# Peptides against a protein of PDB entry 4BOS, part 15

Target 1, 163 residues: chain A of PDB entry 4BOS
Amino acid sequence: PVLTRTVVPADNSCLFTSVYYVVEGGVLNPACAPEMRRLIAQIVASDPDFYSEAILGKTNQEYCDWIKRDDTWGGAIEISILSKFYQCEICVVDTQTVRIDRFGEDAGYTKRVLLIYDGIHYDPLQRNFPDPDTPPLTIFSSNDDIVLVQALELADEARRRRQ
Target 2, 163 residues: chain A of PDB entry 4BOS as posed
Amino acid sequence: PVLTRTVVPADNSALFTSVYYVVEGGVLNPACAPEMRRLIAQIVASDPDFYSEAILGKTNQEYCDWIKRDDTWGGAIEISILSKFYQCEICVVDTQTVRIDRFGEDAGYTKRVLLIYDGIHYDPLQRNFPDPDTPPLTIFSSNDDIVLVQALELADEARRRRQ

## One batch from the design tools (peptide; made by RFdiffusion4, then SolubleMPNN)

Design b1_p10_6_s1 (from b1_p10_6, 4 letters changed)
Fold by OpenDDE base, seed 1:
Structure b1_p10_6_s1 (fold): chain B 163 residues (1-163), chain A 10 residues (1-10)
Amino acid sequence: as target 1 above (163 residues)
Amino acid sequence: RSPWRLPPPP
């Protein structure tokens, strides 16, 4: 089995598209972002004590309005929220640093999904199988350390290509 | 890097 990258559009919503892809088992839907942005806003609004100005960098209401724009970028806050919402680890491998940031790692989730990030753009990762009739896998066991190694290999290769 | 880059590991 080989871990591969599915390139999604660079349309300011690549994070949402990528997360949607992996948590839905490999469904590419570039139109998913508006609903996911609304989901983020709803969750942020629901807990203003936690999602404070200190966390958000702006008022709770301002952040909710901001993230719902179609041209604003999601980040760690969104990944954290989506990890909790989907009840899985979201592991992001960074091609610039060749490291993996694991969101939700302390929550005891049994599943993990993987994204690849280059400092600007997010893409989803999937495992392809030798049998062409077997669909790619996007949801892994949180005990599957091999997939993390493979993700690091992908990131290292990507970094080398840019050298 | 994007202003929304991933934070360093804990």
Scores: peptide ipSAE 0.059, ipTM 0.780, DockQ to the pose 0.083
Fold by OpenDDE base, seed 5:
Structure b1_p10_6_s1 (fold): chain B 163 residues (1-163), chain A 10 residues (1-10)
Amino acid sequence: as target 1 above (163 residues)
Amino acid sequence: RSPWRLPPPP
């Protein structure tokens, strides 16, 4: 099995498209962002004590209005929220540092999904199988350490290509 | 970019 990258559009919503892809088992839907932005805004608005100005960098209401814009970028805050919502660990492999940042690792989730991040863009990762009749896998066991090694290999290769 | 918008160190 080989871990591969699916390139999604760089349209300011790549994080949402990438997360949707992996949690839905490999469904590419670039139009998913508006609904996901609304979902995040709803969650943030529901808990102003936790999602404070210290966390958001702006007031709760300002953040909700901001994240619902079609040209604002998602990041660590949104990944954390989506990890909790989908009840899975979200692992982000960084091609600049060749490291994996794990979101939700202390929550006890049994599943993990993987994204690749280059500092400005997110793409989803999937495992392809030798049998062409076996569809790619995007949801892995949280005990699957092999997929993390493969993700690091992809990141290292990407880094070498930019050097 | 804001540090909060990027993945934190592992």
Scores: peptide ipSAE 0.063, ipTM 0.783, DockQ to the pose 0.077
Fold by OpenDDE base, seed 2:
Formats: sequence, structure tokens, C-alpha cells
Structure b1_p10_6_s1 (fold): chain B 163 residues (1-163), chain A 10 residues (1-10)
Amino acid sequence: as target 1 above (163 residues)
Amino acid sequence: RSPWRLPPPP
């Protein structure tokens, strides 16, 4: 089996599209972004004590309005929220640094999903199997370190390609 | 790139 990248549109919502893809088992739906943004805003609005201005960099209300815009970029805050919501570790392999940032790593989740990030764009990762009748896998065991190695290899190749 | 995209390595 090999780890492969599915390129999603670069439409400012690539993070949400990518997360949706992996947590839903490989469903590409760029139209999911508005609802995903609303989900995040709802979660943030529900806990203003935790999602404070110190965390958000703006007031709770300002953040909620901001993240619901169709042209604002998601990042670490949104990944953290989505990790908690979907109860899975979200591993982001960075092609610029060839390292993996793991969100939710201390939460004890049994599942992990993987994204690849180049500094401005997110794409989802999936495991493809040699058996054509076996669909790609996007949700892995949190103990599957082989997939992390494969992700690093993929990122390293991408990095070399851009040098 | 910004800290809001991905936090820098520790």
C-alpha cells in the first residue's frame, strides 16, 4: 500500500475540504466548507471562556464572523477544534519543514487522519491498496506509525520537487 | 506562513 495525495481546490477553504475528505472516509466535497465554517463558529461561540480573545486573537464574536467568511483561511485553531469534534488525531505533514504536527496527540484518540501542508495549501492523504476492490483508507490507527513515515517520505519528495 | 496556519516546531 502507498500513501497518496488528493489535490483539492485552492479556494481558501482547502483545509475544511481536506479535513472533511479524510474524516468522511474519502469524500471529496468542496461545497462542505460553508457548513464546516459554521460548525467551527458554533463550537467557538458555545464556549467563550475557553475560546477567549487570548486564544483567538480577536473577540469570540469577531472570530465567529471572520471564520464564516468564504475567503478566510483555516489553520491551527480550526484543526484543533476539528480534532476535538471528530475525536481523532489530525496529523499535518509540512512539506516546507518535512515534519509532522500532530493535533490531539494527547487526547487519547484511537484514530488519526493525515493532511499535507505546503505553507499556503492543505490536501488530504489516503492509503491506496494494491487490491482494486479495496477502497482507499483515510482513517488510520493512532498507533500506525508506518503511515507517518510514508507521510514524511511524501513530504520530502514534494520538498525536493520545489527546490 | 503564520502561526495561525500551523504552529512552528517546538
Scores: peptide ipSAE 0.055, ipTM 0.762, DockQ to the pose 0.077; fails the geometry check
Fold by OpenDDE base, seed 4:
Structure b1_p10_6_s1 (fold): chain B 163 residues (1-163), chain A 10 residues (1-10)
Amino acid sequence: as target 1 above (163 residues)
Amino acid sequence: RSPWRLPPPP
């Protein structure tokens, strides 16, 4: 088995598309972003005490309006929210630093998904199998640390290609 | 680098 990157469109919604891809088992749907943005806004709006201006950099209402725009970028806030919503660890491997940031690792989730990030773009990762009839895997056991090693290898190779 | 660079997890 090999871990591979599926390149999603760079359309300002790559984070949402990538998360959707991995949590839905490998479904590429670039049109998923509007609904996911609404989901973020709904969750943010539901807890203004936690999602304060200090966390958001905007008022709660302003952030909700902002994230629902089709041209705004999601980040760590969105990843943390989506991790909680989908009840899975979201592991993001950074090709610039070759490190993995694990969102939701302290929540006790049994599943993890993986994204690769280069500082300006998110893509989903999947495990491909030699048997072409076996579909790629995007949802891994949270005990599967081999996939994290493979993600680091993939990121390291990507970094070397840029140097 | 993008202003949305991932910070280390808490």
Scores: peptide ipSAE 0.059, ipTM 0.783, DockQ to the pose 0.080

Design b1_p10_6_s2 (from b1_p10_6, 5 letters changed)
Fold by OpenDDE base, seed 2:
Structure b1_p10_6_s2 (fold): chain B 163 residues (1-163), chain A 10 residues (1-10)
Amino acid sequence: as target 1 above (163 residues)
Amino acid sequence: RAPWRLPPPP
C-alpha cells in the first residue's frame, strides 16, 4: 500500500475540505466549507471561557464572524477544534519542514487522519491498496506509525520538488 | 495571528 495525496481546490477553504475528506472516509466535497465554518463558529461560541480572546486573538464574537467568511484561512486553532469534534488525531505533515504536527495526540483517540501542508495549502492523504476492490483508507489507527513514516517520505519528496 | 499556520516546533 502507498500513501497518496488528493489535491483539493485552493479556494481558501482547503483545510476544511481536506479535513472533511479524511474524516468522512474519502469524500471530496468542496461545498462542505460553509457548514464546516459554521460548525467551528458554533463550537467557539458555545465556550467563551475556553475560547478566549487570548486564544483567538480577537473576541469570541469577532472570531465567529471572521471564520464564517468564505475567504478566511483555517489553521491550528481550527484543526484543534475539529480534532476534538471528530474525536481523532489530526496529523499534519509540513512539506516546508518535513515534520508532523499531531493535534489531539494527548487525548487518547484511537484514530488518526493525515493532511499535508505546504505553508499556504492543505491537502488530504489516503492509503491506496494494491487490490483495486479495496477502497482507499483515510482513517488510520493512532498506533499506525508506518503511515507517519510514509507521510514524511511524501513530504520530503514534495520539498525536494520545490527546491 | 496567522490562522493558516501550524504552531511552531516545540
Scores: peptide ipSAE 0.053, ipTM 0.755, DockQ to the pose 0.086
Fold by OpenDDE base, seed 3:
Structure b1_p10_6_s2 (fold): chain B 163 residues (1-163), chain A 10 residues (1-10)
Amino acid sequence: as target 1 above (163 residues)
Amino acid sequence: RAPWRLPPPP
């Protein structure tokens, strides 16, 4: 088994596309972004006490309007929200630092998904199997440490190629 | 806030 990267469009919604891909079992749908943005806005609007101006950097209402735009980028806040919504760890391997940031790691989720991040773009990761009839896996056990090692190897190789 | 960035290392 090998961990591979699926390149999604380098539009402003790559995070949402990537998350949707992994949590839906490998479905590439760039058109999912508008609904994903609305989902984020709905969750944020539902809890203005938690999603305060201090956290958002703007008022709750301003953030909701902002994140629903087609040209705004998602980040750590959105990943945290999506981790909670989909009830899974979202692990992001950074090719610049060769480290993994784990979102939702303290929530006790039994499953994790993986993204790869280069500083300006998110892509989803998947496990491919030797048997061509076995579809790629995007949802892993939270106890699967091998996939994290493979993600780090993938990031390290990416960094080496840029040098 | 930099919403598109990952959180900094602790």
Scores: peptide ipSAE 0.053, ipTM 0.753, DockQ to the pose 0.085
Fold by OpenDDE base, seed 1:
Structure b1_p10_6_s2 (fold): chain B 163 residues (1-163), chain A 10 residues (1-10)
Amino acid sequence: as target 1 above (163 residues)
Amino acid sequence: RAPWRLPPPP
């Protein structure tokens, strides 16, 4: 088994596409972003006390309007929200730093999904199997530390090829 | 950090 990257379009919605891909078991749907953006806005709007200006960098309402635009980038806030929504850890390996940021790690989820991030683009990761008839796996056990090691290896290789 | 970026390392 090998961990591989599926390149999704760089259309400003790569985070949403990538998350959708992994949580849905490997379904590539570049058109999923509008609904996911609305979901984010709904959740943000539902808790203005938590999602304050201090967290959002703008008013709650302004953020909701902003994230629903088709050309704005999601980030840590969105990943945190989506982790809670899908009830899984979202592990993001950063190719610039070769480290993994784990979202939802303190929530006790039994499942984790993985993304790879280069500073401006997100892609999903999946495990491919030698048997061509076995579909790739995108949802892992939160106890599967091997996949995290493989993600770091993948990120390190990506960093090296940029030098 | 900006909300569209990953959080800084600890």
Scores: peptide ipSAE 0.055, ipTM 0.759, DockQ to the pose 0.076
Fold by OpenDDE base, seed 4:
Structure b1_p10_6_s2 (fold): chain B 163 residues (1-163), chain A 10 residues (1-10)
Amino acid sequence: as target 1 above (163 residues)
Amino acid sequence: RAPWRLPPPP
């Protein structure tokens, strides 16, 4: 099996599209972003004590309005929220540092999904199988550390291409 | 880092 990347549109909503892709088993739907942005805003607004200005970099209300715009970037805050919402570990391999940031790793989830990040864009990762009749896998066991090794290899190769 | 970026290495 080979871990590969599916390139999603660079339309400022690539994080949302990528998360949706992996948690839905490989469904590409760029139109999912508006609703996911609203979901983030709803969750942020529901807990102003936790989602404080210190965490958000702006007031709770300002952040909610900001994230609902179609031209603002999602990041670690959104990944954390979506990890909890979808009840899975979200692993992001960074091609700039060749490291993996794992969100939800302390929550005891049995599933993990993987994204690749280059500093300005998110893409989803999937495992392709030798059998052409077996569809790619996007949801892995949280104990599958082999997929993390493969993700690091993919990131390292991507980094070398930019040098 | 900014909220739209990944956190720095620990």
Scores: peptide ipSAE 0.056, ipTM 0.765, DockQ to the pose 0.077

Design b1_p10_7_s1 (from b1_p10_7, 5 letters changed)
Fold by OpenDDE base, seed 1:
Structure b1_p10_7_s1 (fold): chain B 163 residues (1-163), chain A 10 residues (1-10)
Amino acid sequence: as target 1 above (163 residues)
Amino acid sequence: GPSGGRDAPP
């Protein structure tokens, strides 16, 4: 089996598309972003004590309005929220640093999903199997360290291509 | 257009 990247559109919503892809088992739906943005806003609005101006960089209400725009970029805040919502660890491998940042790692989730990030764009990762009748896997055990090694290898290869 | 990556992971 090999870990591969599915390139999703660079349409300002690649993070949401990528998360949706992996948590739904490999479903590519670029139209998922509006609802996911609303979900983020709903969760942010539900806990103004935690999602303060200090965390958001703007008022709670302003952030909710901002993230619901179709041209604003999600980031670590959104990943953290989506990790909690989907009850899985979201591992992001960065091609610039060849590091994996794990969101939700301290929550005790049994599942993990993987994204690849280059500083601007997010794409989902999946494991492909030699058997053509076995569909790609996007949801892994949180104990599967092999997939993390493979993600680092993929990121390193991507980094080399940019040099 | 540009992609949807904003904040770098910690």
Scores: peptide ipSAE 0.049, ipTM 0.745, DockQ to the pose 0.437
Fold by OpenDDE base, seed 2:
Structure b1_p10_7_s1 (fold): chain B 163 residues (1-163), chain A 10 residues (1-10)
Amino acid sequence: as target 1 above (163 residues)
Amino acid sequence: GPSGGRDAPP
C-alpha cells in the first residue's frame, strides 16, 4: 500500500475541501466549502464562552461572519473545530519542515485522517492498495503510526523537489 | 507551519 496525494483546487477553501475529502472517504467536492464554513460558524456561535475573543482573535460574531466569506482562509482553529466535529485526529504533515502537527491527539479518538500542507495550500492524503478493486483509504486507525511515517516520506520528497 | 497556516488564495 502506498500513501498518495490528491491535489485539490487552490481556491481559498482547499483546507475545507481536503478535510471533507478525507472524512467522507475520498469524495472530492470543492463545492463543499460554503457548507463547511457555515458548519464551523454554527459551532463557534453555539459556544461563545469557549470560542472567546481571546481564542478567535476577534469577537465571536465577527469570526462567524468572517469565516463564512468565500475568500477567507482556514487554519489551525478551523482544523481543531473540524477534528472535534468529526471525532477524529487530523494530522497535518508540513512539507516545509517535514513535521506533523496532530490536532485532536489528546481527545482519545480512534481514527485519524491526514493532510499535507506546504505553507499555504492543503491537500488530502489517501492510501492506495495493490488490489485495484480495493478502494483507497482516507480514515486510518489512530494507532497506525506507519501512515505517519509514510506522510513524512511524502513531505520529505516534496521538500527535496523544491530545492 | 500548519498551526498558524492558512489555505491558499485563488
Scores: peptide ipSAE 0.070, ipTM 0.777, DockQ to the pose 0.123
Fold by OpenDDE base, seed 4:
Structure b1_p10_7_s1 (fold): chain B 163 residues (1-163), chain A 10 residues (1-10)
Amino acid sequence: as target 1 above (163 residues)
Amino acid sequence: GPSGGRDAPP
């Protein structure tokens, strides 16, 4: 088995597309972003005490309006929210630092999904199997540390390609 | 910055 990258469009919504891809088992749907943005806004609006100005950098209402725009980029806040919503760890391997940031790691989730990030773009990762008739896997056990090693290998290779 | 993207983590 090998971990591979599926390149999604760089249309300002790559984070949402990538998360949707992995949590839905490998479904590429670039049109998923508007609804996912609304989901984020709904969750943020539901807890203004937690999602405060200190966390958001703007008022709760302003953030909700902002994230629903077509051209705004999601980040750690969105990943954290989506991790909780989908009840899984979201592991992001960074090709610039060759590090993995694990979102939801303290929540006790039994499943994890993986993204690869280059500083401006997110792509989903999947495990491909030798049997071509076996579909790729995007949802892993939270105990599967091999997939994290493979993700680091991908990131290291990507970093070396850009040097 | 971290791989969390443009927004700061909560």
Scores: peptide ipSAE 0.052, ipTM 0.783, DockQ to the pose 0.155
Fold by OpenDDE base, seed 5:
Structure b1_p10_7_s1 (fold): chain B 163 residues (1-163), chain A 10 residues (1-10)
Amino acid sequence: as target 1 above (163 residues)
Amino acid sequence: GPSGGRDAPP
């Protein structure tokens, strides 16, 4: 079993495509982004007290309009929201720092998914199995620390390739 | 990190 990267399009919506991929069990659908953006906007709009200007860096309404644009990039705020929505940890391994940021780690979720990030692009990660008839796994136990080690290995290798 | 940038991990 090996953790591998699926390169998704760099179309300004790679975060959403990547999240969709992993939470849906390995479905690559770049067209998912508009709905993902709307989902986030809906969640943000539903709780203006929590999703305040202090959190968003802009008014609640401004953020909602902004995130629904097809050319705006998602980040930590969106990942946090999606983590809560999908009720899973979203673990992002950064190839620049070789560290993992865990979103939703304090929520007690039983599942985790993994993304790899290079500073400007997100890709999903999946575990491939030796048996070709066994489909790749994208949803892991939150107790599966091996997958985190493997993610760090991927990031470290990527970093070394760029040194 | 994701918090500091867009399309960036936290």
Scores: peptide ipSAE 0.056, ipTM 0.775, DockQ to the pose 0.247; fails the geometry check

Design b1_p10_7_s2 (from b1_p10_7, 5 letters changed)
Fold by OpenDDE base, seed 5:
Structure b1_p10_7_s2 (fold): chain B 163 residues (1-163), chain A 10 residues (1-10)
Amino acid sequence: as target 1 above (163 residues)
Amino acid sequence: GPSGGRDKPP
């Protein structure tokens, strides 16, 4: 089994496209972003006490309007929200530092998905199998530490290519 | 790092 990267469009919504890809089992849909932006806005609007101005950097209403724009970028806040919504760990391997940031790691989820991040762009990761008839895997056990090792190896290779 | 990361523009 080999962990590989699927390059998604750099269209200001690569985070949403990447998350959608992995949580849906390998479905590439660049048109998913508007719906996911609305989902996040709905969740944020539903709990103004938790999603405070201190967390959002702007008022709850301002954030909701902002995240629904076509050209605004998602990040850690959105990943955390999506982790909670999909009830899975979202593990992001950074090609600049060769480190993994885990979102939802303290929630006790049984599943994890993986993204690769280069400082501005997100792509999804999947495990390919030797048997071509076996579809790639995007949802892993939260106990599968081998996939994390493979992600670090992939990130290290990417870093070396940039150096 | 990813904690402050954002989507890449076109």
Scores: peptide ipSAE 0.061, ipTM 0.774, DockQ to the pose 0.122
Fold by OpenDDE base, seed 3:
Structure b1_p10_7_s2 (fold): chain B 163 residues (1-163), chain A 10 residues (1-10)
Amino acid sequence: as target 1 above (163 residues)
Amino acid sequence: GPSGGRDKPP
């Protein structure tokens, strides 16, 4: 089995597209972003005590309006929210540092998904199998540390190509 | 890093 990258459009919403891809089992839908943004805004608006200005960097209402814009970028806040919503770890491997940030790692989730990040752009990762009849896997066991090693290897290769 | 990163513009 090989861990591979699916390149999604760099359309200001690659994070949302990437998360949607992995949590839905490998469905590429660049049009998912508006609804993903609305989902995040809904979650944030529903809990203003938790999603405070201290966390958001802006008022709850300002954030909700901001994240629903087509041209605003998602990051750690949105990943954390989506991790909670989908009840899985979201592991982001960074091609610049060759390190993995795990979101939701302390929540006790049994599943994890993986993204690759180059400092600006997010793409989803998937495991491809030798059997052509076996579809790629995007949702892994949180005990599957091999996939993290493979992600680091993939990131390291990407880093070397840019040097 | 990813914790502070944002997705790429077109």
Scores: peptide ipSAE 0.072, ipTM 0.778, DockQ to the pose 0.122
Fold by OpenDDE base, seed 2:
Structure b1_p10_7_s2 (fold): chain B 163 residues (1-163), chain A 10 residues (1-10)
Amino acid sequence: as target 1 above (163 residues)
Amino acid sequence: GPSGGRDKPP
């Protein structure tokens, strides 16, 4: 089994496309972004006490309007929200630093998904199997530390390619 | 890093 990267479009919504891909078991749907943005806005709007201006950097309403735009970028806030919504740990391996940030790691989720990040772009990761009849895996056990090692290996190789 | 990162524009 090998961990591989699926390149998604760099269309301002690669984070949402990447998350959708991994949480849906490997479904590439770049058109998912508007719905993903609305989902996040809905969650934020539903809890203005938790999603405060201090967290969002803008008022709750301003954030909701902002994130629903087709040209605004998702990041850590959106990953955290999506982690909670999908009830999974979202692990992001950074090709610039060769480090993994684990979102939702303290929530006790049994599942994890993986993204690869190069400082400006997100792509999803998947495990491919030698058996052609076994489809790629995108949802892993939160105890599967081997997949994290493999993600770091991918990131390190990607970093070396750019050096 | 991804804790402060954003996705890429076209």
Scores: peptide ipSAE 0.062, ipTM 0.774, DockQ to the pose 0.122
Fold by OpenDDE base, seed 4:
Structure b1_p10_7_s2 (fold): chain B 163 residues (1-163), chain A 10 residues (1-10)
Amino acid sequence: as target 1 above (163 residues)
Amino acid sequence: GPSGGRDKPP
């Protein structure tokens, strides 16, 4: 088994596309972004005490309007929200630092998904199997630490290519 | 890093 990345479009919505890909079991749908942006806005708007200006960097309403634009960029706030929504850890391996940030790790989720991030772009990760009849896996056990090792190896190789 | 990063276009 090998961990690989699926390159998604760099269309200002790669985070949403990548998350959708992994949580839906490997479905590539760049058109998912508008609905996911609206979902984020809905969740943010639903709890202005939690999603405060201090967290958002702007008023709750302004953030909701901002994230719904098709040209604005998601980040840690969106990952955290989507982790909660889909009830899974979202593990992001950074090719610049060869480190993994785990979102939702304290929530007790039984599943995790993986993204790879290079500082400006997100892509989804999947495990491919030698058996051609076994489809790639995007949703892993939260106890599967081997996949994290594989993600680090993938990121390290990517980093070496850029140096 | 991912904690502060966003999906910027290249």
Scores: peptide ipSAE 0.097, ipTM 0.788, DockQ to the pose 0.126

Design b1_p10_7_s3 (from b1_p10_7, 5 letters changed)
Fold by OpenDDE base, seed 2:
Structure b1_p10_7_s3 (fold): chain B 163 residues (1-163), chain A 10 residues (1-10)
Amino acid sequence: as target 1 above (163 residues)
Amino acid sequence: GPSGGREAPP
């Protein structure tokens, strides 16, 4: 088994496309972004007390309007929201720092998904199996730390390629 | 890149 990267379009919505890919078991659908943006806005709008200006950096309404634009980038806030929505840990391996940021790690989720991030672009990760009849895996056990090691290896290789 | 980008926290 080997962990591999699927390059998704750099169309300002790569985070949403990448998350959708991994949580749906390896479905590449760049057209998912508008609905995912609306989903996030809906969640934020539903709880203005929690999603305050202190968290959002702008008013609740301003954030909702902003995130629904087709050219705004998602980050930690959106990953955290999506982690909660999909009830999984989202692990982001950074190719610049060669570290993993875990979102939802304290929530007790049994599943984790992995993204690879270079500071401006997100891609999804999947495990490929030697058996051609076994489809790639995108949803891992939250106890599978080997996949995190493999993700770090990918990140380290990517970092070295850029130097 | 385009404006509006954000990074995950360290």
Scores: peptide ipSAE 0.056, ipTM 0.751, DockQ to the pose 0.468
Fold by OpenDDE base, seed 3:
Structure b1_p10_7_s3 (fold): chain B 163 residues (1-163), chain A 10 residues (1-10)
Amino acid sequence: as target 1 above (163 residues)
Amino acid sequence: GPSGGREAPP
């Protein structure tokens, strides 16, 4: 089995498209972003005590209006929220640093999904199998450390290509 | 420009 990257559009919503892809088992739908943004806004609005100005960098209401714009970028805040919502660990491998950051790692989730990040763009990762009748896997066991090694290898290769 | 990651992972 090999871990591969699916390139999604760089349309300001690549994070949401990428997360949707992996949590839905490999469904590529760039049009999912508006609903994903609304989902995040709804979650944030529902808990103003937790999602405070200190966390958001702006008021709860301002954030909700901001994240629902079609041109605003997601990051760690949005990944953390989506990890909680989908009840899975979201692992992000960075091609610039060749390291993995785990979101939701302390929540006890049994599943993990993987994204690859280059500093401005997110893409989803999937495992391809030699059996053509076995579809690619996007949701892994949270104890599958081999997939993390493979993700680091992908990141390292990407880094080398840029040198 | 077009892309979607404002924050680096922690």
Scores: peptide ipSAE 0.061, ipTM 0.765, DockQ to the pose 0.431
Fold by OpenDDE base, seed 4:
Structure b1_p10_7_s3 (fold): chain B 163 residues (1-163), chain A 10 residues (1-10)
Amino acid sequence: as target 1 above (163 residues)
Amino acid sequence: GPSGGREAPP
């Protein structure tokens, strides 16, 4: 089994498309972003005490309006929110640093999904199997450390290709 | 990046 990258469109919503892909078991839907943006805004608006200006960098209302724009990029805040919503760890391997950041790692989730990040773009990761009739896997056990090793290998290879 | 650009992990 090998871990592979599925390139999604660079349309300002790659994070949302990538998260949707992995949490839905490998469904590529570039049109999912508007609803995911609304979902995040709804969650943020529902808890202004937790999602404070200190966390958001702007008022709760300003953030909600901002994230719902079709041209605003998501980041750590949005990943954290989506991790909580989907009740899974979201592991992001960075090709520039060859590091994995684990979101939701302290929540006790039993499942994890993986994204690959290059500094300006997110793509989803999937495990492919030797049997072509076995569909790729995007949702892993939170105890599956082999997939993290494979993600680091992918990131390292990507970094070397750019040097 | 664009006005709404902040694609980044932690």
Scores: peptide ipSAE 0.064, ipTM 0.751, DockQ to the pose 0.516
Fold by OpenDDE base, seed 1:
Structure b1_p10_7_s3 (fold): chain B 163 residues (1-163), chain A 10 residues (1-10)
Amino acid sequence: as target 1 above (163 residues)
Amino acid sequence: GPSGGREAPP
């Protein structure tokens, strides 16, 4: 088995597309972004005490309006929210630093999904199997440390290509 | 066009 990336469109919504891909078991749907943005806004609006200006960098309402725009970029805040919503750890391997940021790591989730990030773009990762009848895997056990090693290897390889 | 990613905390 080998870990590979699926390049999704660079259309300002690659984070949402990538998350959707991995949490839905490998479904590529670039049109998922508007609804995911609304989902995030709904969650944020539902808990203004937690999602404060200190957390959001803007008022709760301003954030909700902002994230629902089709051209605004998602990041750590949105990943954290999506991790909580989908009840899985979201692991982001960074090709610039060759490190993994784990979102939801302290929540006790049994599942993890992986994204690869280069500073401006997110792509989903999947495990491919030699048997062509076995579909790629996007949802891993949170105890699967091998996939994290493979993600780091993939990121290191990507970094070397840019040097 | 540009992608949709921001910095994540360490």
Scores: peptide ipSAE 0.056, ipTM 0.751, DockQ to the pose 0.377

